Peptides against a protein of PDB entry 3NZW. Designs and how they scored, part 22

Target 1, 212 residues: chain A of PDB entry 3NZW
Amino acid sequence: TTTLAFRFQGGIIVAVDSRATAGNWVASQTVKKVIEINPFLLGTMAGGAADCQFWETWLGSQCRLHELREKERISVAAASKILSNLVYQYKGAGLSMGTMICGYTRKEGPTIYYVDSDGTRLKGDIFCVGSGQTFAYGVLDSNYKWDLSVEDALYLGKRSILAAAHRDAYSGGSVNLYHVTEDGWIYHGNHDVGELFWKVKEEEGSFNNVIG
Target 2, 222 residues: chain B of PDB entry 3NZW
Amino acid sequence: QFNPYGDNGGTILGIAGEDFAVLAGDTRNITDYSINSRYEPKVFDCGDNIVMSANGFAADGDALVKRFKNSVKWYHFDHNDKKLSINSAARNIQHLLYGKRFFPYYVHTIIAGLDEDGKGAVYSFDPVGSYEREQCRAGGAAASLIMPFLDNQVNFKNQYEPGTNGKVKKPLKYLSVEEVIKLVRDSFTSATERHIQVGDGLEILIVTKDGVRKEFYELKRD

## One batch from the design tools (peptide; made by RFdiffusion4, then SolubleMPNN)

Design b1_p11_3_s1 (from b1_p11_3, 8 letters changed)
Fold by OpenDDE base, seed 3:
Order: sequence, then C-alpha cells, then structure tokens
Structure b1_p11_3_s1 (fold): chain B 212 residues (1-212), chain C 222 residues (1-222), chain A 11 residues (1-11)
Amino acid sequence: as target 1 above (212 residues)
Amino acid sequence: as target 2 above (222 residues)
Amino acid sequence: MAFEYRRLPFE
C-alpha cells in the first residue's frame, strides 16, 4: 500500500494505490483506499483492510452525528481525534491502521492528520503512509513545493504513487487521486498503473530500468 | 493448544453480469482427507434476491449465514418490509464479521445479487469484514486456481486486440448468463481435477430480476 | 509502520 497527502497553495492532494494483499497473494487490484467521510473530509486506509474500512466508516458516522448535534461540520482536528481516541482504546488488541484524515474547514483551512493504530496522531503538511511510503517520499520530497499549481500538484501525487507501485510489491493496481479545496474534495479519477507507467515513462523519459 | 477452527474445504465463485449475478459452490464437505458429505450445499438464498456463501469452516459459515438471514428478517420488521439492498446487505455482513474481529469467523464470504439499478453485483469479504464489490471472485480451497482464470476470462486481463502490438486492451464487456455458466463449470471442473477438497457436485444460484434459480451439475466424485 | 492494505487470508 501507498497512500499520500500533502498541503500546498491550492489545498490538499490525496493519492492512493488500490492493491490489497494477503501475504504474497494479490487479493485485489481495485480497492478503494479513500473513504469519503463527507464532502469536505477524506480518510485514507493502510493496514488491516477491515480495521480501516470498519473504523473509518464508523468515523464517518461519528462525524455526521457531530454535525447533527452541533449544527456545524466537524473539524479535521476533532475528526482525527475521535479516530485516534478509538484506536488508542484498542491499543494492544491488534488493530492495524495507518490513516490520514484530510479535510477543509473554514476554521482550520486545509488540514491533514496522520493517525495510526499505535495511537500516534500528527498534524502535518506531507505524509506518505504504507509499505511503499519511502518510495513515494523519494519522488514527493524531490519535487514538492508549496507553490505548485493544482495541475502540477495532482501530477506529483499521482507520480509519487506510481513510483511506489513500481518498487513496492505490495502497491499497485491503480492510482486514485483527490484534490481537496474549500469547496470540498474533487475526485480526479482512477489511473491504471499498467497504462500510466508507460505513459509517464515515455513523457518523462523515466523508469529507464524497464525496457519497453 | 486447542484449535477452534476447522477447514471443511470447498470452493465458491461469484460472477456479476449486466443484469444478473451468479454464486456457485461445490457441494463437497471434507475434514482433512475424509469426505464428510458429497452433497452439502453451501450457497444459500437469503431472501430479497440475495444469495450468500461463507466458505471455510462450515460451522462458522453456517452460523454467519443464519445470522444474516435473521438480519434480513429483522430488517423487514424494522423497516416495513423494505427490500434489503445488496449494498446494505454487504454493510450488514461487515458488521457481523467485524463483530467477531478478535475471534473471527473462519470463512471467505461472497454474496451476489442485483444492485439498486438492476445490475449484477458480487461482494466479497475477508474473515473480519473487509468487503469490496467486484465483477468476480473465487473463494475457498481452489480460489488460487480459479481467480487468475477469472481475471483473464471475465475481466479480460492480459488480453489485447489483435494487431495492436499490445497497445489496445481487449475492451471490457458483460458476459451473458450462458457464458458465465460455462466459465463457472469450467472453473469447477478444472479445480476438481487439481484439488482434493473440491468435487462431487456444483450448485449454481443465478440471481435475476425474476428471482433466484438453481442449477446443479455433477463433478468428479474421486 | 509500513502498512500493507491487508485482507486476512483464509488459509
């Protein structure tokens, strides 16, 4: 798995692969590793598929309840804290979760929190999470700038996941790409790695370790 | 140390068509090397045009199916006999599975039906409730033998248009019910040849807008 | 850390 999120002048880019594995077995190539909690809030999934899917869906319910009770959208900080508190209660029970809660509120602006099953909760501008995270960081860190255009930022997110998909056996399938702004998240499509790889290779002259 | 789980073998397979879905399973039930039954159905009509199979440890599978059937009943009681949609069923089953997250049902669960638009739907679950809607899924003992075949024949993986130098993939297309049944039969006959835990009989449940139809085919009994 | 998106294997 490779998931990433980063803040830039245009909001937040979220990009994830779509491979699920069971050891050496590729369980799926079409997994949705982003949960759309609400129109302004996303959660990413790495780790135990069921743990992430179940609890982030649960989180969505909690966020909705917050909105109903408080008549205001939940903050990214609060949403991430709810999840963090939950997993911390299960600390030691064997949950496996590496998540990013990404969203936009008027109060906070574009915000990213990292939450994992160890109880770690971090606010930050750039996170890569998963077995392929280091590969993604390699590309992302090398090209990241706050002043990226939306187009360049989207490409960078996609390209970083592609790099991870190439090198990490546990990552692959496709890239799901999101852009989060003050108007909410926008889905920017599913990009099959099999096609994307060759396109990028040709256009960039990259991935020269592979002969076409 | 006590092992609460058994493995009763068998294999199940779901394929979604355009306006139908199929869920198939062999009827062999085994323990270790012994055949317990040559005809123990493991694919069930659960009502509301939903078929379900939980393959693996039969005791867990049966328990899960019973719980789900009960969930369907209560859904009707609580919601004025509203039909349970396949996506809602999937969510419900997730909760059933994840409710035992720390003592899981030792099963691979597949359900099949029609979505709210009338399109075929197949959902697959891991033992603890992770689920995904897919066009096809094999589960059980011979899943590793069948799934790659389905990738190739249902989703046309690694198939390209002739004369395009591999540049144009074979386009995705829904299969007819007849073609799907052929694939299912070929899958199970092949699996039976290579896996001792698969055989005896093949039961296929076909879900259409008109309801659930069952077909049965003999498999090798060796 | 280093999470795969893992479905639990049956076998």
Scores: peptide ipSAE 0.449, ipTM 0.848, DockQ to the pose 0.434
Fold by OpenDDE base, seed 2:
Structure b1_p11_3_s1 (fold): chain B 212 residues (1-212), chain C 222 residues (1-222), chain A 11 residues (1-11)
Amino acid sequence: as target 1 above (212 residues)
Amino acid sequence: as target 2 above (222 residues)
Amino acid sequence: MAFEYRRLPFE
């Protein structure tokens, strides 16, 4: 798995692969590792598929309840704290979760929190999470700038996941790409790694370790 | 050391068509190297045009199916006989499975039906309740033998249009019910040849807007 | 921490 999110002048880019594994077995190439909690809030999934899927869906319910009770959208800070508190209650029970809660509120602006099953909760501008995170960081860190255009930022997110898919056996399938702004998240499509690889290789003259 | 789980073998697969869905399973039930039964159905009509199979440890599978059937019953009681949608069924089954997160049902679960738009739907679950809607899925003992075949024949993986020098993929298209049945039969006959835990009989449940029908085919009995 | 998106295997 490779998931990433980063803040830039144009908001937040979220990009994830779509491979699920069971040991050496590729269980799926088409997994949705982003949960759309509300129009302004996303969650990413890495780790135990059921743990992430179940509890992030649960989180969505809690966020909706907040909205109903308080008559305003939940903050990214509060949403991530709810999840963090929940997993901390299960500390030692064997949950496996590496998540990013990404969203926009008027009071916070674009915000990213990392939350994992150890109870760690971190706010930051750039996170890569998963078995392929180091590969993604290699590309992302080398090209990241706050002043990226939306187009360049989207490409960088996509390109970073592609690099991870290329090198990490546990990552692959496709890239799901999101752009989050004050107006909410926008889905920027599903990009098959097989097709994307050759396109990028040709256009960039990159991936020269592979003979076409 | 005590092992609370058994393995009763068998294999199941689901394939979604345009306006239908199929869920199939062999009828062999085994323990170790002994055949317990040559005809023990493991694919069930659960009502509301939903078919379900939970393959692996039969005791757990049966328990899960019974609980889901009961859930359907109570859904009708609580919601004025409203039809349970396939997506809602999937969510419900997730909760059934994850409710035993720390002592899981030792099964691979697949359900099939029609979505609210009348399109074929197949959902697959891991033992603890992660689920995904897919066009096809194999589960059980011979899943590793069948799934690659389905990738190639249902989703047309690694197939390209002739004369395009590998530049144009074979386009995705829905398969007819007849084509799907052929693929199911080929899958199970092939699996039976290479896996000792698969054989005896093949039962196929086909879900359409008109309801659920069943087909049965003999498999090798060795 | 490194996470794979893992489904529990049946076997």
Scores: peptide ipSAE 0.442, ipTM 0.843, DockQ to the pose 0.429
Fold by OpenDDE base, seed 4:
Structure b1_p11_3_s1 (fold): chain B 212 residues (1-212), chain C 222 residues (1-222), chain A 11 residues (1-11)
Amino acid sequence: as target 1 above (212 residues)
Amino acid sequence: as target 2 above (222 residues)
Amino acid sequence: MAFEYRRLPFE
C-alpha cells in the first residue's frame, strides 16, 4: 500500500494506490482506500482492511452525529482525535491502521492529521503511509514546493504513487486522486498503473530501468 | 493444542452481469483427505433476492448464514417489511464478521444480488469483514486457480484490441447469463482437476428481477 | 510504521 497527502498553496492533494494483499497473494487491484466522510473530509486506509473500513466508517457516523448535535461541521482536529482516542483504547489488541484524516474547515483551513494504531496522532503538511511510503517520499520530497500549481500538484501526487507501485510489490493497481479545497474534495479519477507507467515513461523519459 | 477451526474445503464463485448475478459453489464437503459429503449445498437464498455463501470452516459458515437470515427477518420486523438492499446487506454482514474480529469466522463470504438500479452485484468479504463490490470473485480452496481466469475472461485483463500494438485494451462489456454459466462451469471443472477439495457437484444460483433460480451440474467424483 | 492494505488470508 501507498497513500499520501500533502498541503500546498492550492489546498490538499490525496493520492492512493488500490492493491489489497494477503501475503504474496494479490487479493484485489481495485480497492477504494479513501473514504469520503463528508464533502470536506477524507480518510485514507493502510493496514488491516477490515480495521480501516470498519472504524473509518464508524468515524463517519461520529462526524455526522457531531454535525447533527452541534449544527456545524466537525473540525479535522476533532475528527482525527475521535479516531485516535478510539484506537488508543484498543492499544495492544492488535488493530492495524495507518490513516490520514484530510479536510477543510474555515477555522482550520486545509488540514492533515496522521493517525495510526500505535496511538500516534500528528498534524503535518506531508505524509506518505504504507509499505511503499519511502518510494513515494523519494519522488514527493524531491519535487515538492508550496507554490505548486494545482495541475502540478495533482501530477506529483499521482507520480509519487506510481513510483511506489513500481518498486513496492504490495502497491499497485491504480491511483485514486483527490484535490481538497475550501469548497470540498474533488475526485480526479482512477488511473490504471499499467497504462500510466508507459505514458509517464514516454513523456518524462523516466523509468529507464525498464526496456519497453 | 486445541484448534478451534476446521477446513471443509470447497470453492465458491460470484459473477455479476448487467441485470443478473450468479453465485456458484461446489457441493463437496471434506475434512483433511476424507470426503464427508458429495452433496452439501453451501450457497443459500437468504430472501430479498440475496444469495450468500460463506466458504471455509462449515460450522462458521453455517452460523454466519443463519445469523444473516435472522438479520433479514428482524430488518423486516423493524422497518415495515422493507426490502433489504444488497449494499445494506453487505454492511450488515461486515458487522456480523467484525463483531468477531478477535475470534473470526474462518470463512470467505460472497453475496450476490441486484443493486437498487437493478444491476448485478457481487460483494466479497474477508474473514473479519472487509468488503468490496466487484464484478467477479472466487473464494475457497481453489480461488487461486480460478481468480486469474476470471480476471482474464470477465474483466478481460491482458487482452488488447488487435492491431493496436497493445495500446488499446479490450473494452469491458457485460456477459450474458449463458456466457457466465459457461465460465462458471469451466472454472469448476478445471479446479476439480487440480484440487482435491473441489468436486462432486456444482450448484449455481442465478439472481434476476424475477427471483432466484438454481442449476445443478455434476462434477468429477474423484 | 509501514502498512500493507491487508485482507486476512483464507485460501
Scores: peptide ipSAE 0.448, ipTM 0.839, DockQ to the pose 0.434
Fold by OpenDDE base, seed 1:
Structure b1_p11_3_s1 (fold): chain B 212 residues (1-212), chain C 222 residues (1-222), chain A 11 residues (1-11)
Amino acid sequence: as target 1 above (212 residues)
Amino acid sequence: as target 2 above (222 residues)
Amino acid sequence: MAFEYRRLPFE
């Protein structure tokens, strides 16, 4: 798995692969590793598929209840804290979760929190999470700037996941891409790695370790 | 050391068509290398045009199916006989499975039916309740033998248009009921040849807007 | 930190 999110002048980019594995078995190539909690809030999934899927869906319900009760969207900080508190209660029980809670509120602006099953909760500008995170960081860190255009930022997110999909056996399938702004998240499509790889290679002249 | 789980073998397979879905399973039930039954159905009509199979440890599978059937019943009681949609069924089954997250049902679960638009739907579950809607899925003993075949024949993986030098993929297309049944039969006959836990009989449940139809075919009995 | 998206296998 490779998931990433980063803040830039234009908001937040979220990009994830779509491979599920069971050891050496590729269980699926088409998994949705982003949960759309509300129009302004996303969650990413890495780790145990059921753990992430179940509890982030649960989180969505909690966020909705907050909105109903408080007549106001939940903050990214509060949403991430709910999840963090939950997994911390299960600490030692064997949950496996590496998640990013990404969203926008007027109070906070564009915000990213990292939450994992160890109880870690971090606010930050850039996170890559998953077995392929180091590969993604390699590309992302090398090209990241706060002042990226939206177009360049989207490409960078996509490109970083592609690099990870190329090198990490546990990552692949496709890239799902999101842009989060003050107006909410925008889905920027599903990009099959098999096609994307060759496109990028041709356009960039990259991936020269692979002969076409 | 006590092992609470058994393995009763078998294989199941779901394929979604445009306006239908198929869920098939062999009828062999085994323990180790001993055949317990040559005809023990493992694919069930659960009502509301939903078919379900939970393959692996039969005791767990049966328990899960019973719980789901009961869930359907209570859904009707609580919601004025409203039809349970396939997506809602999938969510319900997730909760059933994840409710035993720390002592899982030792099964691969597949359900099939029609979505609210009348399109074929197949949902697959891991033992602890992660689920995904897919066009096809094999589960059980011979899943590793069948799934790659389905990738190739249902989703046309690694197939390209002739004369395009591998530049144009074979386009995705829905298969007819007849084509799907052929693939299912070929899958199970092939699996039977190479896996001792698969054989005896093949039961196919076909879900359409008109209801659930069953077909049965003999498999090798060796 | 090295999270794969893991479905629990039947083995």
Scores: peptide ipSAE 0.440, ipTM 0.831, DockQ to the pose 0.457; fails the geometry check

Design b1_p11_3_s2 (from b1_p11_3, 7 letters changed)
Fold by OpenDDE base, seed 2:
Formats: C-alpha cells, sequence, structure tokens
Structure b1_p11_3_s2 (fold): chain B 212 residues (1-212), chain C 222 residues (1-222), chain A 11 residues (1-11)
C-alpha cells in the first residue's frame, strides 16, 4: 500500500494505490483505500484491510452522529481523535491500521491527521503511509512546494503514487486521486498504473530503467 | 498442539453478469488426504435473492451461513418483511465476521445477487470481514488457479485489439449467462485436474430477477 | 510506519 496526503495553497491532495496483497498473492487490484466520510472529510487506509474498513466506516457513523447531535459538522481534529481513542482501547490486541483523516472545516481550514494502531496521532502538512511510503516521499519531497498550482499538485500526488507502485511490489493497480477544498472533496479519477506508467514515461522521458 | 481449525478444501467462484449473478462451488469435502463427501453442497440460497458460500473450514462456514440466514429472518421481522439488499447483506456479513475478529471464521466468503438497480453483484470477504464488490472472484483451495483465468476471460486482462500494436485494450462487456456457465465449468474442470481438494461435483446457483436456479455437473472423482 | 493492505490475515 501507498497512500499520501499533503496540504498546499489550493487545499489538500490525497492519492492512494489500489492493490491488496496476502503475502505474495495479489488479492485485488481495485481496492478503495479512501473512505468518503462526508463531503468534506476523507479517510485513507493502510494495514489490515478489515481493520481499516471496519473502523473507518464506524468512524463515519460517529461523525454523522456528531452532526445530528451538535447540528454542525465534526472537526477534523475531533474525527481523528475519535478514531485514535478507539484504536488506543485496542492497543496490544493486534489491530493494524495506518490512516490519514483529511478534511476541511471553516474553523480549521484544510487539515490532515495521521492516526495509527499504535495510538499515534499527528497533525501535519505532508504524510505518506504504507509499504511504499518511502518511494512516494522520494518524489513528493523533491517536488513539493506550498505554492503549487492545483494542476501541478494533482500531478505530483499521482506521480508520487506511481513511483511507489513502480518500486513497491505491494503497491499498484491504480491511483485514486482527490482534491479537498473548502467546498469539499473532488474525486479526480482512477488512473490505471499500467497505462499511467507509459504515459508518464513518454511525457517526462523518465523511468529509463525500463525499456519500452 | 491443538489447532481449533480444520481445512475442508473445495473451491468457490462468483461472477456477476449484467442482470444476473452466479455463485458456484464444488461438492467435495475433505480432511487431509481423505474425502469425507463427494456431495456436500457449500453454496446456499439465503432468501431475498441472495446466495452465499463460505469456503475453508466447513464448521465455520456452516456457522456463518446459519447466522446470516438468521439475520435475514430477523431483518424481515424488524422491518415489515422488507427485502434485504445485497449491499446491506454485505455490510451485515462484515459485522458477523468482524465480530469474531480475534477468533475468526476460517473461511473465504462470497455472496452473489442483484443490486438495487437489478444489476448482477458479487461481494467477497476475507476471514475478518473486509469486503469488496467485484465482477468476479474465486475462493478456496484452487483460487490461485482460477482467479488469473477469470482476470483474462471475464475482465479481459492482457487482451488487446488486433492490429493496434497493444495500444487498444479489448473493451469490457458483460457476458451472457451461457458464456458465464461455460467459464465456470472450464474453471472447475481445470482446477480439478491440478488440485486434489477440488472435484466430484459442481453446483452452480444462478440468480436472476425471477429467482434462484441450480445446475449440477459431474467433475472427476479421482 | 509501513503497512501493506492485506485481506487475508492468515497469509
Amino acid sequence: as target 1 above (212 residues)
Amino acid sequence: as target 2 above (222 residues)
Amino acid sequence: MAFALRPLPWQ
């Protein structure tokens, strides 16, 4: 798995791969590793598929209950804290989760929290999470600027996941791409890694370790 | 050392069509190198046009299916005989599986039916309740033999239009029920040849808007 | 931290 999220002048970019593995077996190439909690809030998934899917879906329910009770959308801080508190109760039980809670509220602006099954909760501007995270960081850190255009930011997110898919055997399938603004998240499509690789190679003149 | 789990072998396969879905399974039940039964069905009609199979440890599979059937029953009691949708069934099964997260059902679960738009639907589950809607899925002993075949023949992976120099992929299209049945039969006959835990019989449940029908075919018995 | 999304915890 490779997931990433970063803040920039235009909001948040979220990009994830779609491969699931069981050991050496590719279980799926089409897993949705982003949960759309509400129109302004996303959760990413890395680690155990069931743990992430179950508890992030549960988180969605808790966020909705908050809105019903408090008559306002839950903050990104509060949403991430709910999840963090939950996994902390299961600390030592063997949950495997590496998640990012990404969203926008008027109070907070664009916000990213990292939450994992060890009970770690971190606020930050840039996170890559998964077995391919270091490959993604290599590309992302080399090209990241706060002042990126939306177009360049989207491409950078996509390109970083592609790099991870190329080098990490446990990442691949496709890139799912999101842009989060004050108006909510926008889905920017599913990009098959096979097709994307050749396109990028041709356009950039990159990936010269592969002969076309 | 005590092991609470067994492995009863077998293989299951789901394929969704445009307005139908198929869930198939062999009828062999084994323990180690011994055949317990040559006809032990493992694909079940659970009502509301939902078919289900939980392949792996048969005791766990049977327990899970029984619990799901009971869930369907209570859903009707609680909601004025409302039909359980396939997506809701999938969510319910997730909770059944994840409820035993720390002592899992040792099974690969597949359900098939029609979605609320009348389109074929297949959902697959891991032992602890992660699930995905897919066009096709193989599970069980010979899943690794069948799934690549389905990738190629259902999803047309690695197929390109002739004369395009590999630049145009073969377009995706729905398969007819007859085509799907052919693929299912070929899958299981091939799997039977190469896997000792698969064989004896093939039972196929076909879900349409008109209900569930069953087909049976003999497989090799060696 | 590094995680791989895996559906089958037994494998």
Scores: peptide ipSAE 0.066, ipTM 0.794, DockQ to the pose 0.395
Fold by OpenDDE base, seed 4:
Order: structure tokens, then sequence, then C-alpha cells
Structure b1_p11_3_s2 (fold): chain B 212 residues (1-212), chain C 222 residues (1-222), chain A 11 residues (1-11)
């Protein structure tokens, strides 16, 4: 798995691969590693597929209950804290989760929290999570600027996942891409790695380690 | 050391069409190298036009299917005989599986039916309840033999339009029920040749708007 | 075996 999220002048970019594995077996190439909690809040998935899918869906229910009780959307801080508190209760039980809670509220602005099954909860501007995270960081850190245009930021997210998909055997399938703004998240498509790789190679003159 | 799990072998396969879905399974049940039964069905009609199979350890599979059938019953009691949708069924099965997260059902689960728009739907589950909707899925002993074949023949992976220098993929299209049945039969006959845990018989459940139809074919009895 | 979305590079 490779997931990433970063803040920039235009909001948040979220990009993820779509491969699931069971040992050396590719279980799926089409896993949705972003859970749309509400129109303004996203959760990313790395680790155990069921653990992430189950508990982030549960988180969605908790966020909806908050909205019903308080008559306002939950903050990114509160949503991430709910999840963090939950996984902390299971500490040592064997849950495997590496998640980013990404959202936009008027109070907080664009916000990213990293939450994992070890009980870590971190607020930050840039996170890459998964077996391919180091490959993604290599591209992302080399090209990241706060002042990126939305177009350039989207491309950078996509390109970073592509790099990870290329080098990490446990990442691949496709890139799912999101842009989060004050008006909510926008889905920017599913990009098959097989097609995307050759397109990027041709346009950039990159990936010269692969002979076409 | 005591192992609470067994392995009863077998293989299952789901394929979704445009207005139908198919869930198939062989009828062989084994333990180690001994055939327990040459005809033990493992694909079930669960009502509400939902078919289900949970392949792996048969005791766990049977328990899971029974629990789901009971869940359907209670759904009707609680919601004025409302039909359980395939997506809701999938969510329910996730909870059944994840409820045993720390002592999982040792099974690969596939359900098939029609979505609320009348389109064919196949959902697959890991042992602890992660699930996704797919056009096709193989599970069980010979899944590693069949799944790549399905990737190629259902989803047309690695197929390109001639003369495009590999730049244009073969377009996706729905397969007819006849084509799907052919693929299912070819999958199981091929798997039977290469895997000792697959054989004897093939039972296919076809879900359409008119209900569930069953077909049976003989497989090699080696 | 459960499906994995491995969170760490060495998993």
Amino acid sequence: as target 1 above (212 residues)
Amino acid sequence: as target 2 above (222 residues)
Amino acid sequence: MAFALRPLPWQ
C-alpha cells in the first residue's frame, strides 16, 4: 500500500493506490483505500483491509451521530480523536491500521491527522503511509511547495503514488486521487498504473530504468 | 498442538453479468488426501435473490451461511418483509465475519445477486470481513489457478486492440449468461486437472430478476 | 489469510 496526503495553498491532496495482497498473492487491484466519511472528511487505509474498512466505516457512523446530536459537522480533530481512542483500546490485540483523516472545516481549515494502531495521532502537513511510503516521499518531498497550483498538486500526488507503485511490489493497480477544499472533497478519478506509467514516461522522459 | 481449523478444499467462482450474476462451486469435500464427499453443495440460495458460498473450512462456512440466513429472516421480521438488498447483505456479512475478528471464520466468502438497479453484483470477502464489489472472483483451493484466467477473460486484462501497438485496451463489455457459463465450466475443468481438491461435480447458481436457477455438471472424479 | 494494505515498508 501507498497512501499520501498533503496540505497546500489550494487545500488538501489525497492520493492512494488500490492493491491488496495476501502474502505474495495479489488479492485485488481495485480496493478503495479512501473512505468518504462525509462530503468534507476522508479516511485513508493502510494495514489490515478489514480493520481499516470496518473501523473507518464505524467512524463514519460516529461522525454522523455527532452531526445529529450537535447539529454541526464534526471537526477533523474530533473525528481523528474518536478513531485514535478506539484503536488505543485495542492496543496489543493485533489491529493493523495506518490511516490519515483528512478534512476541511471552517474552524480548522484544511487539516490532516495521521492515526495508527499503535496509538499514534499526529497533525501535519505531509504524510505518506504504507509499504511504499518511502518511494512516495522521495518524489513528494523533492517537488512539494506550498504554492503549488491545484493542477500541479494533483499531478504531484498522482506521480508520487506512481513512483511507489513502480518500486513497491505491494502497491499498484490504480491511483485514486482526491482534492479537498472548503466546499468538500472532489474525486479526480481512477488512474490505472499500467496506462499512467507509459504516459508519464513519455511526457517526462522519466522511468528510464524501464525499456519500452 | 491442536488446530481448530480444517481445510475441506473446493473452489468457488462468482461472475456478474449485466442483468444476472453467477456463483459456482465444485461439490468435492476433502480432508487431507481423503475425499469425504463427491457431492456436498457449498453454494446456497439464501433468499431475497441472494446466493452465498463460504469456502475453506466447511464447518465455519456452514456456520456463517446459517447465521446469514437467520439474519435475512430477522431482517424481514424487523422491517416488514422488506427485501434485503445485495449491498446491505454485504455489510451484514462483514459484521458477521468481523465479529469473529480474533477467531476468524476460515473461509473465503462470495455472494452474488442483483443490485437495486437490477445489475449483476458479486461481493467477495476476506476471512475477517473486508469486502468489495467486483465483476468476478475466484475463491478456495484453486483460486490462484482460476483468478488470472478470469482477469484475462472477464476483465480482458493484457488484451489490446490489434494494430494499436498495445496502446488501446480491449474494451470492457458484459458477457452473456452463455459465455459466463462457458468460462465457469472451463475454469473448473482446468482447475480439476491441476488441483486434487477440486473435482467431482460443478453446481452453478444463476441469479436473474426471475429468481435463482441451478445447473449441474459432472467433473472429473479422480 | 487476511488481505493486507501494509502500513510499513518492511511488512
Scores: peptide ipSAE 0.175, ipTM 0.813, DockQ to the pose 0.198; fails the geometry check
Fold by OpenDDE base, seed 1:
Structure b1_p11_3_s2 (fold): chain B 212 residues (1-212), chain C 222 residues (1-222), chain A 11 residues (1-11)
Amino acid sequence: as target 1 above (212 residues)
Amino acid sequence: as target 2 above (222 residues)
Amino acid sequence: MAFALRPLPWQ
């Protein structure tokens, strides 16, 4: 898995691969590693597929209950804290989760929290999470600027996941891309790695280690 | 050291068509190299036009299917005989599986039916309840033999239009029920040849708007 | 075997 999220002048970019594995077996190439909690809040999934899917769906329910009770959208801080508190209760039980809670509230603005099953909860501007995270960081860190255009930021997110998919055997399938703004998240499509790779290689003149 | 799990072998596969879905399984039940039964059905009609199979450790599979059937029954009681949708069934099964997260059902679960739009639907589950809707899925002993075949023949993976130098993918299209049945039969006959835990019989459940139909085919009994 | 999304390089 490779997931990433970063803040920039235009909001938040979230990009994820779609491969699931069971050992050396590719279980799926089409996993949805982003959960749409509400129109302004996203969760990313890395680790155990069931753990992430189950608990982030549960988180969605908790967020909805908050809205119903408080007549206000839950903050990104509170949403991430709910998840963090939950996984902390299961500490030592063997949950495997590496998640990013990304969203926009009027109070907080664009916000990203990293939450994992070890009990770590971090607020930050840039996170890559998964077995391919180091590959993604290599591209992302080399090209990241706060002042990126939305177009460039979207491309950078997509390109970083592509790099990870190329080098990490446990990442691949497709890139799912999101842009989060004050108006909510926008889905920017599913990009098959097989097609995307050749497109990027041609347009950039990159990936010269691969003979086309 | 005591191992609470057995492996009863077998293989299942699901394929969704445009207005139908199929869930098929062999009827061989085995422990190690000993055939326990040549006809032990593992694909079940659960009502509400939902078919289900949980393949792996048969005791766990049977328990899971039984629990789901019971869940369907209670759903009707609680919701004035409302039909359980396939997506709701999938969510329910996730909870059944994840409820045993720390002592999982040792099974690969597949359900098939029609979605609320009348389109074929196949959902697959890992042992702990992650699930995904897919056009096709193989599970069980010979899944590794069949799944690549399904990738190629259902999803047309690695197929390109002739004369395009690999630049144009073969377009996705729905398969007819006849085509799907052919693929299922070819899958299982092939798997039977190469896997000792697959054989004896093939039972195919076909879900349409008119209900569930069953077909049976003999497999090699070697 | 449960499906994994591999949050860490060693998982």
Scores: peptide ipSAE 0.193, ipTM 0.806, DockQ to the pose 0.204; fails the geometry check
Fold by OpenDDE base, seed 5:
Structure b1_p11_3_s2 (fold): chain B 212 residues (1-212), chain C 222 residues (1-222), chain A 11 residues (1-11)
Amino acid sequence: as target 1 above (212 residues)
Amino acid sequence: as target 2 above (222 residues)
Amino acid sequence: MAFALRPLPWQ
């Protein structure tokens, strides 16, 4: 798995691969590793597929209950804290989760929290999470700046996941790409790695370790 | 050391069509190298036009299917005989599976039916309740033999239009029920040849708007 | 048998 999220002047970019594995077996190439909690809030998934899918869906329910009770959307801080508190209660039980809670509220603006099954909760501007995270960071950190255009930011997110998909055997399938703004998240498509790789190689003159 | 799990072998396969879905399974039940039964159905009509199979340890599979059938019954009691949708069924099964997260059902679960738009739907589950809607899925002993075949023949993976220099993929399209049944039969006959835990009989449940139809075919009994 | 999404590097 490779997931990433970063803040920039235009909001948040979220990009993830879509491969699931069981040992050396590719279980799926089409896993949705982004959960759309509400129109303004996203959760990413890395680790155990069931753990992430179950508890982030549960989180969605808790967020909806918050809205019903408080007549206001839940903050990204509060949503991430609910998840963090939950997984911390299960500490030592064997949950495997690496997640980012990404969203926009009027109070917070664009916000990203990292939450994992160890109980770590971190607020930040840039996170890559998964077995391919170091490959993604290599590309992302080399090209990131706050003042990226939306177009450049979207490309950078997509390109970083592509790099990880290329080098990490446990990442691949496709890139799912999101842009989060004050108006909510926008889905920017599913990009098959096989097609995307050759396109990027040709356009950039990159990936010269591959002949063809 | 006590091992609470057995393995009863077998293989299951789901394929979604445009306005139908198919869930198939062999009828062999085995322990180690001994055939317990040559006809033990493992694909079930659960009502509300939902078919289900949980393949692996048969005791766990039967328990899970029984629990789901009971869930359907109670859903009707609680919601004025409302039909359980396939997506809601999938969510319910996730909770059944994840409820035993720390002592899982040792099964690969597949359900098939029609979505609310009347389109064929197949959902697959890992042992602890991760699930995904897919066009096709193989599960069980011979899944590793069948799934690559389905990738190629259902999802047309690695197929390109001739003369395009690999630039144009073969377009995705739904298969007819006849085409799907052919693929299912070819899958199981091939799997039977290469896997000792697959064989004896093939039962296919076809879900359409008109209900569930069952077909049976003989497999090798070796 | 459970599917994994690999949260940590080099796993």
Scores: peptide ipSAE 0.164, ipTM 0.803, DockQ to the pose 0.195

